Peptides against a protein of PDB entry 6GMG. Designs and how they scored, part 344

Target 1, 331 residues: chain A of PDB entry 6GMG
Amino acid sequence: DSDDRVTPPAEPLDRMPDPYRPSYGRAETVVNNYIRKWQQVYSHRDGRKQQMTEEQREWLSYGCVGVTWVNSGQYPTNRLAFASFDEDRFKNELKNGRPRSGETRAEFEGRVAKESFDEEKGFQRAREVASVMNRALENAHDESAYLDNLKKELANGNDALRNEDARSPFYSALRNTPSFKERNGGNHDPSRMKAVIYSKHFWSGQDRSSSADKRKYGDPDAFRPAPGTGLVDMSRDRNIPRSPTSPGEGFVNFDYGWFGAQTEADADKTVWTHGNHYHAPNGSLGAMHVYESKFRNWSEGYSDFDRGAYVITFIPKSWNTAPDKVKQGWP

## One batch from the design tools (peptide; made by RFdiffusion4, then SolubleMPNN)

Design b2_p27_7_s2 (from b2_p27_7, 12 letters changed)
Fold by OpenDDE base, seed 4:
Structure b2_p27_7_s2 (fold): chain B 331 residues (1-331), chain A 27 residues (1-27)
Amino acid sequence: as target 1 above (331 residues)
Amino acid sequence: MSAEDAELINKAYQEAAAEAAAKAAAA
């Protein structure tokens, strides 16, 4: 019941975190201790540490999405999403592969589709695009200059994104970012903003008008990236979980992981921050835990999900929620 | 998207899944 969610209490600004618990390549801690770390490491505005506000603590309390929310400064809209799908692999496996023992045709097709997504390539595409955007932002003092720079960069790279409509989430993403318009944020100056990345895991079979098999085992045709651009149309993502395949089975609706703007070139060494569930210390779910996972641990996902998207948004450069280097755990 | 959509993450499932994944990886 959503009624069990509690906002974590304020932590003193100077309180140091307790050590994180290492677990199978992840570092784990309770949400209150993450707040302590966040205040020491990520809270800086214009170089000054800040106590996490009540509003930010409330956002954080929503679980996995809360981690992305507090660090990005807005609830995830997921409009500018990227993925990589190997169409040749998909076709080949469908043609030459066979269902496993006891696997239905629908299960087989759903699994093959899931396995045809390349999380690493999807992440790399998002990083590539974020880099292009950051170059376009660097010396742009108004939105028009940013858009002109962006088009030039895309043309120079012969990137298919240059052909996107002006109303596309790709071109509208900056103007639709609240912190861009804020006086203490971007103040309508693109050069004060930087591109950041988070990831969402979700279920493909969300169409209620589709077959029950697609809702249970995935829709092989849903949420594929557009060829050339890698853009995923997220308009049909309504946070609907996978349908149960057996009585009593239930699935989670989504997972979110925060990457930010790490400069680590090796994807496997990047750190992804995510939460398990909303904070319910007095409820059945218990206290919220925050995980800092390596890319391998994050990208593996759960059986609840058959899609992963890498989403670009923007934050002010004055925020330290997306530093160049993220250290896993504490100390 | 309403705050209500964010609250639907009801299951301690991630801890169990993480543990299961860890066991599988150690295996």
Scores: peptide ipSAE 0.026, ipTM 0.624, DockQ to the pose 0.055
Fold by OpenDDE base, seed 3:
Structure b2_p27_7_s2 (fold): chain B 331 residues (1-331), chain A 27 residues (1-27)
Amino acid sequence: as target 1 above (331 residues)
Amino acid sequence: MSAEDAELINKAYQEAAAEAAAKAAAA
């Protein structure tokens, strides 16, 4: 079925988008129309509007991950991920709560674990860290200066991230960003880069050696953030979907939402851009649609997923794929 | 899944094979 994926055609640089349609509090459009919007709003390099390249259109065609891919400039590695988990709530609900009618013990535990994650606090943690990184980037003209600044900022805030290993995703993220090394990107100058955020929804029960119940209802102990840092070990995320709980049931392996670098302080007012599936206009899935959702709509997720992570990466400041303000829909 | 979920995300695998291609291009 992956053979049905088609790269959307080029859109003229001056082509204005058609109006988005509302969909359950979101703004929705077909991928070709998103390309038009992207060219008008997000395409700018060094202040100049650009046509979305064939390569970028190909990236975009991969669906939800494609939206993050085209805007971040790289396929998501998900290495620098944050979340928030309320351990006390989890323990209390397990101890004092009861399964609902018809709910198995495993289903109950999986649900309680899912509900013990705080998406808003997880997002806030990522924003906090991104802000620290941006301060460290601002006056740094080499990686050493950036790392020194970062350590100083963390020390000043008494942040547990200061104790991370130098090879950790936290400290290595910048050097591992292709656009940082590109001549037309960062050109190895940290001050030309900025931190950006995207989110991934995925399933916790991915361990094939675990019980079937964990694969069906979630692994309550999987993908929890480390205390103090909020870092999530994503190494075990292999894009394995939830196992069916009934015959004929199927789940999607992941979802990605692009936030970028919005400055809106109210999380509920932030806009998240994501796609529904790969672009298959001639296939059974049909054309790819792009959604611009408010945080509440994004963070709600789907039953396919019981984990949400907020991931930090970097883009050149010369790119406009992560503006300070994102307007939902068109016009 | 709700009708809303069906409209927003299809019950199909998202393309992940591009990761290999992206890694190859970055090498």
Scores: peptide ipSAE 0.026, ipTM 0.697, DockQ to the pose 0.228; fails the geometry check
Fold by OpenDDE base, seed 1:
Parts: sequence; structure tokens; C-alpha cells
Structure b2_p27_7_s2 (fold): chain B 331 residues (1-331), chain A 27 residues (1-27)
Amino acid sequence: as target 1 above (331 residues)
Amino acid sequence: MSAEDAELINKAYQEAAAEAAAKAAAA
């Protein structure tokens, strides 16, 4: 019950975190201890350490989405999303592959579609685009200059994103970022902003008008990236979980992982920060835990989800919520 | 997106899934 959610209490600014617990290649801690780490490592505004505000603690208390929320400064809108789908693999496997023993055709098609997404290539595409955006931001002091720079960069790289409409989330993402307009944020100066990345896991079979099989086993045609650009239309994502295949089975609606702006070139060495559920220390779910996972652990996901998207948003450069290097756990 | 959407993550399921994945990787 959503009524059991509690805002974690404030932590003293100078309180050091307790050691994280190793858990199957991840580092795990309780939410209050993450707040301590966040204050020591990620809280800095203009180089000054800050206590996590009550509002930020409330955002964080929402679980996996809360981690992305507190670090990005806004609730995820997921408008600028990227993925990679191997259409040839999909077609070949459908043609030449066979359902496993006991697997229905719908289950087979859903599985094959899921397996045809390449998480690493999707992540790489988002990083590539974020890099282009960061170059466009660097010396742009108004939105017009940013857009001109962006178009030039895309033209130089012969990137298909150059053909996107001016109203596309790709071009409108910066202007639609609240922190860009804030006086203590970007103050309408693109050069004060940087692109950051987070990831969302979700279910493809969300259309209530579709077949029950698609809701149970996935919709092979849903949430595919556009050819050339890698853009995913997220407009149909309504946070609807997978339908149960057996009585008593239940699935969660989404998972969010925060990457930020790490410069580590090896995807396998990047760290993803995420939460398990909303904070309910007095409820059945218990206290919220925060995980710092390597890319392999994050990208593996859960059976609850058959889609992964890598989303670009923006934060002020004065924030330290997206450092070049993230260390897993504590110390 | 409503606050209600954020509240549907279950710890028990995620932990079980992670454990299962770890066991599978160790086998």
C-alpha cells in the first residue's frame, strides 16, 4: 500500500557512511546510509557539500525512480530514449528457431524479441548522442546557439538525428528541463548544462486492447527503436506491469538505474545506482535499499521486463550528481 | 506520472530474481 511510504529522516551533513554490503556483484545499503554517501560525494553545488533537503529525501523515498529523481532533479519523463534492436537476428530466429518444450508461440516470439535488443549497443548510442549534445552545449550561451551547434555536429557526423523535426524530444529536451531555466541552475545558459543518462526497464505488452498473449509474453513489435536514430517512442509506456501467466504471479511496473555522466569507456566497468522499492520501514516491504551495480548486473534486468531504454536528460554542471567517475560501495 | 506508479516495486521479487540469477551464473 502506497500509504506505508515514509520520508527518510535527515542525516547530519558530516556523517560518514557505513560500509556497503556486497551482494552478488552489487554493493547494497539501506536508504539512510545512501543519503550519507550522497551528501559526501554527490551533494555538491558549486563545489560546496549540501545536506539532502526534505524534498529530495521525499523524492528518494519512492524507490528505484527516486534515485534517478534526486540525482536528475526531476521526475523522469523518458521523452528522449534510445535502444538498439537487431532486426536481422529477430527475423532469422523467428524463421529458423523453434519454441522450447512447453513454450507457446507467443511466448517464443516475445522471448526472441527481448533477446534481439542489445543493451550494450543501446547504451553506447545514448552515450554517443550525449557526447554530441555536450559538444553543442560547451560554448552555447543561448538556446539558438545550442541548436545551431547541435545541427552542425549532426551534419558533420552524418547522423540521422539531423532529420528530426524541430518539435522532436531530441531538440526540445533542453528547453523542457526545469533546471535549465532555474536561476541557480542553467539560468537559460546551455553552457552551464550537461547531458546525463539513466535507464528504464519496463514491459512491452502494455496495450489493454491487445491480445492476452501479448500482455503475458510481450509485444514483439512494441517499443522498437527507429532505424538510424535509435529513438524509442515512449508515449505508450504507462507503467503497466506484465500480466500474470499463473495464479498468484505478480510483476512490478518498472525499474530505473542512474548512470549520470561517467567517462569510463568500458561499459562493463560503469556503475548503475538503483533502488528496490519505496521506503516503508514500518510496512511489509521494509526499508528501502539502494544498489550500486555494474552494467552487467543492471542490464540483465528481471523477468518482469522485456524492454530497456537509455534516456538522456540534463543537469547543471554545478551539480555533482553525475561525476566522471563513480565508485561502487563504501569505502 | 503519478506517485502511485512509483510504489509498485517489490523488494522480495527483486531479491529473489537477483539470487536466482546469481545461482544460475555460479552453475
Scores: peptide ipSAE 0.027, ipTM 0.656, DockQ to the pose 0.066; fails the geometry check
Fold by OpenDDE base, seed 2:
Structure b2_p27_7_s2 (fold): chain B 331 residues (1-331), chain A 27 residues (1-27)
Amino acid sequence: as target 1 above (331 residues)
Amino acid sequence: MSAEDAELINKAYQEAAAEAAAKAAAA
């Protein structure tokens, strides 16, 4: 029951984290210890450590989404999402492949669709776009200048995003970022902002009007990236979990992983921070744990999900929630 | 988004999946 969620207590600002423990290729710790790490490493505003506020601790307590929430400064809207889908592979496998023994046609199609997404290319596309956006932000002191710079950058790269509507999530993302408008944030100055990335895992078969098979095994046509841009229409993502395929089976609605703005060029060396569930130390779920995973561990996802999107948002440059380098675990 | 949507993450699934992945990688 959602009623078991508890806001983690405040941690002293100077309290050092306890060592993280290895957990299946990840570094893992309890949420309170992550707060300690966060205060030491990520809390900085204008170079000064900050105690995680009660509000931020409350956000964090929501689990995996809480990690992204506290680091991005806002609840994920997922509007500017990217993925990569191999249409040729999908078509070829559907045509020439065969269902496994006991696999239904719908299950086969759902699986083939899932396997046709390339997480690494999706992540690469998001990083590419974030880089373009960061260049556009760098010397822009108003939104108009930012948009002009962005269009120029896209034109120079012959990027299909240059053809997006002015009201698209791509062009509107900055203006729709609360921290951009905040006096202590961007203060309407694009040059004070930077692009950051997080990832969402979710289920494709969310349309309640669709077949039961799509809800159980995935909708092969749902949440595909647009050709050329890589943009995913996330408007139909309503956090609906996969439908059970057997009695008693239940699936999680989503997973979120925080990347930020790491500069590590090797995707496999990047660190993704995520939580397991909402913080319920006195409930059946127990205390929330935070994981720092390598890209491979993150991108593998779970059977609960058949889609992964890489989302761009913005934070003030004065925040240290998205450093150039993220160290896995502690120490 | 409602607080309810944010709370549906289940520990058991993530841990089980991670364990399975680890076992698969070790094989």
Scores: peptide ipSAE 0.026, ipTM 0.654, DockQ to the pose 0.067; fails the geometry check

Design b2_p27_7_s3 (from b2_p27_7, 10 letters changed)
Fold by OpenDDE base, seed 2:
Structure b2_p27_7_s3 (fold): chain B 331 residues (1-331), chain A 27 residues (1-27)
Amino acid sequence: as target 1 above (331 residues)
Amino acid sequence: MSAADAELINQANAEAEEKAREKAAAA
């Protein structure tokens, strides 16, 4: 029962945050202090600092999804997702590798599949595509112009995405973004929007009709990127957690990390913002904490998850929730 | 993680999704 969830109180607009504390190579703070930082650094609309609204604070209070929700302005739809999977490595390891002592065949296959994903390459693919999209947005004043520009950019780069269907999430993502249609957002002008990135960690073994082993140890064939494009079909992601392997064990269904539009070329130096759980200051779980992690810390994930997707969405350029530079922690 | 804690978090996550769907439907 999430009845213990509490919306964090409003913070004064000019209140400075307290220092973050280091935690396992990342910067950590309580959610109330993150709101203070957010108001100082990320809240700006049209160059003006804003207090986080009650609605935004409520979104944030739901935990890991809340950070991405507040910064993107919408609940994650995860439709435009990218990953990188080394099929040759996977096949070779299955053929020539052996289960560890005490490891079942299903556990071995699930582990090998997880290890065959390259998080860095997946992230780089998303960044590449976001850059192409941003170039297409820059001089486009209607959706038709954006789509034409996008196709031209893809053709120039000989990118396989140029062959995607017009109904593909790749081409429909902008029009399906609420902030694009808002008067104070994009106002149907693509040049007022920019592409941003977040990441989702989740479990592959979500098919209830599959074997119990796949639900416990992963489905090696699920949520692989399409060759050439790197697109992941997320339609089967229903936020179903990993099945327990022992009595009393439980897993969380997802984790979200916010990257935005950082320009740092070194992936290892990029900062990912994420939360632990919903805000329950008077409950058993306690207060929500927000983490600012380096890519290494984020991409490592948890045993709860065997898939990582890097998702592109859009926000108005007037928002400062996705700045070029993100500083880890405070000060 | 304990099953009890995981269940609490997953329930909250489900509520978040439901809330988002309700908002989208009202728009």
Scores: peptide ipSAE 0.698, ipTM 0.958, DockQ to the pose 0.937; fails the geometry check
Fold by OpenDDE base, seed 4:
Structure b2_p27_7_s3 (fold): chain B 331 residues (1-331), chain A 27 residues (1-27)
Amino acid sequence: as target 1 above (331 residues)
Amino acid sequence: MSAADAELINQANAEAEEKAREKAAAA
C-alpha cells in the first residue's frame, strides 16, 4: 500500500550534494541528495537560498509527479498541453505497413499512432508558445495588458492560437495559476511571472466505454493535437493506466518531467528532471530516485505510455526552479 | 511492471492528486 510512503527529512541548507551517478545517459541520485542540490541551485527566492519546506518535501516524495510539483509550485493541471502528430506518416504506415509477427491489428494501429508523434516538434511548439507568452508578460502589469499583448503577438505571427476562445486554457492559464495571485509571487502582475514547461507521459486508451483493445494497445485517435495550434485536449485524461495484456501485468498511469525555462536551443542538450516512484525507503519499491535526463532519454518514455504532452504553466520570476541553464548531475 | 508495483505507484499518484485538490479547496 502507499502507506509506506515517507516524506524525506529536512536537509541542512548548506549541505552540499553528493556526486550523482551515471545511469544510461542520465544523472541519477536518491531523493535526499536531490533535495540538497535543489536547495543549492533551485531554491532561491529573490536570490536567497531556501530550505525545502516540509510541504515541498512531501510533494516531492510522491515520485514522478513530485519533481514537477515542487518546481512549479502546484500540482500539474495539464490544461495547456502541446504535441505534434504526423498525420501523413500515420496514414501511410497504416496503409502500407503491416502488423509484426504476432501483433494484432489493434496493437499495430496503436503502435503506429504512438510512433507518429514527434516528441521534438511537440517540445519545440511548447517552447515557441512559451516564448510568445514570455514576451507578452514582460511589460504587462495587469492581466488585461498581458492578454492584449498575447493577442498581438499571435496576430503578428499568424498563429492559430489567436482564434482560441477567451475561456481556453491558453488564455486562462495565467489567471488560474495560484502563484500569480500570491503577494510574494506574481502579486497579480504578469511581468513578475514567466512561462515554464514540463512534460507528461500517459496512456491514450483511457475511455472505459471503448473496446478492450484500445485500452490494452492504445486509442489511435485519442489525444491528438489540434492542427495549427498543437493544443491537446487533455479533458479526457483521468490518469487511467494502460490495461494489462496478461495476468499479473500492470502499468503506471503517468510520468512527469521538468524542463522549466532552459534557453538551450538544441533540444537534445536540454535536461529533464524526473522521479521514478514515491519515496518508500522501508518498502518494497525502495527510496525514490531523481533523474536528470537528456531529452532523448526523457522522450523515449516507457511502454506504460503512448502519449507525450508538453505543458506550459507559470512561475514567479523570483523563483529559481527554472533557470536558464540546468547542469546535469553534480558537481 | 508487475501489477503489484503498478498498483502501489498508481495509488500513491491518486493520493497526490487528492492532496492537491484538498489544498486547492482550502485556499
Scores: peptide ipSAE 0.698, ipTM 0.959, DockQ to the pose 0.917
Fold by OpenDDE base, seed 3:
Structure b2_p27_7_s3 (fold): chain B 331 residues (1-331), chain A 27 residues (1-27)
Amino acid sequence: as target 1 above (331 residues)
Amino acid sequence: MSAADAELINQANAEAEEKAREKAAAA
């Protein structure tokens, strides 16, 4: 029962985290200890440390979405999502490959589709776009100026995003960000905002009108990025989990990883922060743990998911939830 | 994971989304 979720207690502002270190590319700690770290490192507003509020602790306690929720300041909307798909690889593998021993045709096709996504290229595309947006933001003091700058930047780069509709998530993302409108946030000043990135893992086979095989093994045609832009239509993502392939099996509907605005050029060295499940210290699932994973650890994902998207949103520059450098563990 | 565990997590995820919607509606 979801009633076993507990909001972690407040941590004193000056309480230091217990030490923990990365092992095989991933650092892990209990949620309470992450709150301590968060207060020391990420909580700063206008240079001042903040105690994580009850609301923020509650958001965090929901686990796999909680880290992204707390650090972005809003529940993920996933509207501005990017990925990279190798169509040639997909076609070639379908044509020349064959199912593994015991693998069904549907399972084979689903697997081949999953493997045809390039997580690194998808991430790089999101970073590229975020960079363009940040350039457009830096000297814009109203939304009109931001949009004009953005169009100019895209034109200069001959980016296909320049052809997106004005109402598209790409152009409307800033105005739809609550923190942009907040007096202590952006205060309607784009130059006070910066683009940040998080990732969502989810299942492709969400269409309930499709075949059972697609629901079990994936829909090879679902959630592919548009050519040129790399945009993924997320409108059909309804947080529906993978269907079980065996009795007693179950899958989680999504996972979220927070990247923020790290400047590390090597994707493999970037750090992704994410949670395992909601905080249930007295329940069967136990306490929530927070992971700080290298890109390879994050992008590997789980069998629950066959899609990864990299999503852009915005936070105030005054927030320190998306620093240039993220360090795994403590100290 | 087990179906039972997955269901619990998915329920919590649904609750999170609902809470977020409620907050957005109140703003």
Scores: peptide ipSAE 0.697, ipTM 0.958, DockQ to the pose 0.905; fails the geometry check
Fold by OpenDDE base, seed 5:
Structure b2_p27_7_s3 (fold): chain B 331 residues (1-331), chain A 27 residues (1-27)
Amino acid sequence: as target 1 above (331 residues)
Amino acid sequence: MSAADAELINQANAEAEEKAREKAAAA
């Protein structure tokens, strides 16, 4: 049986999706049916629905990254990432806590570090920054105007991001977005772009020169957000999975979830769209499934990962891949 | 998950990244 990835076939533009399957607070469907929904709901360019292109279907077919890829229009670069880490909690738990029965010291430290991240606060920080960026984008018709607006907004809010270097991913993110430069995208006009958010789950223990324990149980010091800004240095994220802790065990290197630009104020009510694995309908893994999860379901993650980052990128306002409201499932 | 399944998924993920790099280089 070939475990080969297959690009899902094209779906007729007017084909309506079948109902999603509800499962533990999530809505689930096969990738082909998601394409149908996507064409009806998210495909619109300048108000006109579009058939998902072969290229987009190919991107989508790669699984979890594919959903974010299709909706953002680019492969995730993850440069502008935010998280929240409670250092006091971490220090206190290390000092006053103890390993569980059968838990090694390294496992304990890794777990404590993981638990010291606040996914909701990380998400909130990303939303806050995205909001600032969107204000800066508004009425800015060149990059210089955008950057000036951004600096002013940050100064007005006394935000620590105002102290970032001009070469920081924070300031360079827009100009490094392909769709910003595209004629049918931003056309170098910031006011045609909007900030959007996706999330990446990944493993902290990626340093091959570190101890085996860190690779197995996490690196407590890795991928922490900078105080004040919440920025995470993602430069060391090389998509290296967690090392097995037992024979026959394996871990996936990452998971991606698409949020976009939802305006729902309650984080718990936000919808995150993500995929399981690459589409292999004739292979052992089977068909790709797409999930629309509530924040709690998404942020829970898997044991494969001990870090969650919330990443800001940009898409043209003419795209409907990041609407203000996202309805979970179908109908 | 099984090591075999994880390896398959990770391989596909690596392929996705490579494909993206190729596209970016061609642009």
Scores: peptide ipSAE 0.698, ipTM 0.958, DockQ to the pose 0.948

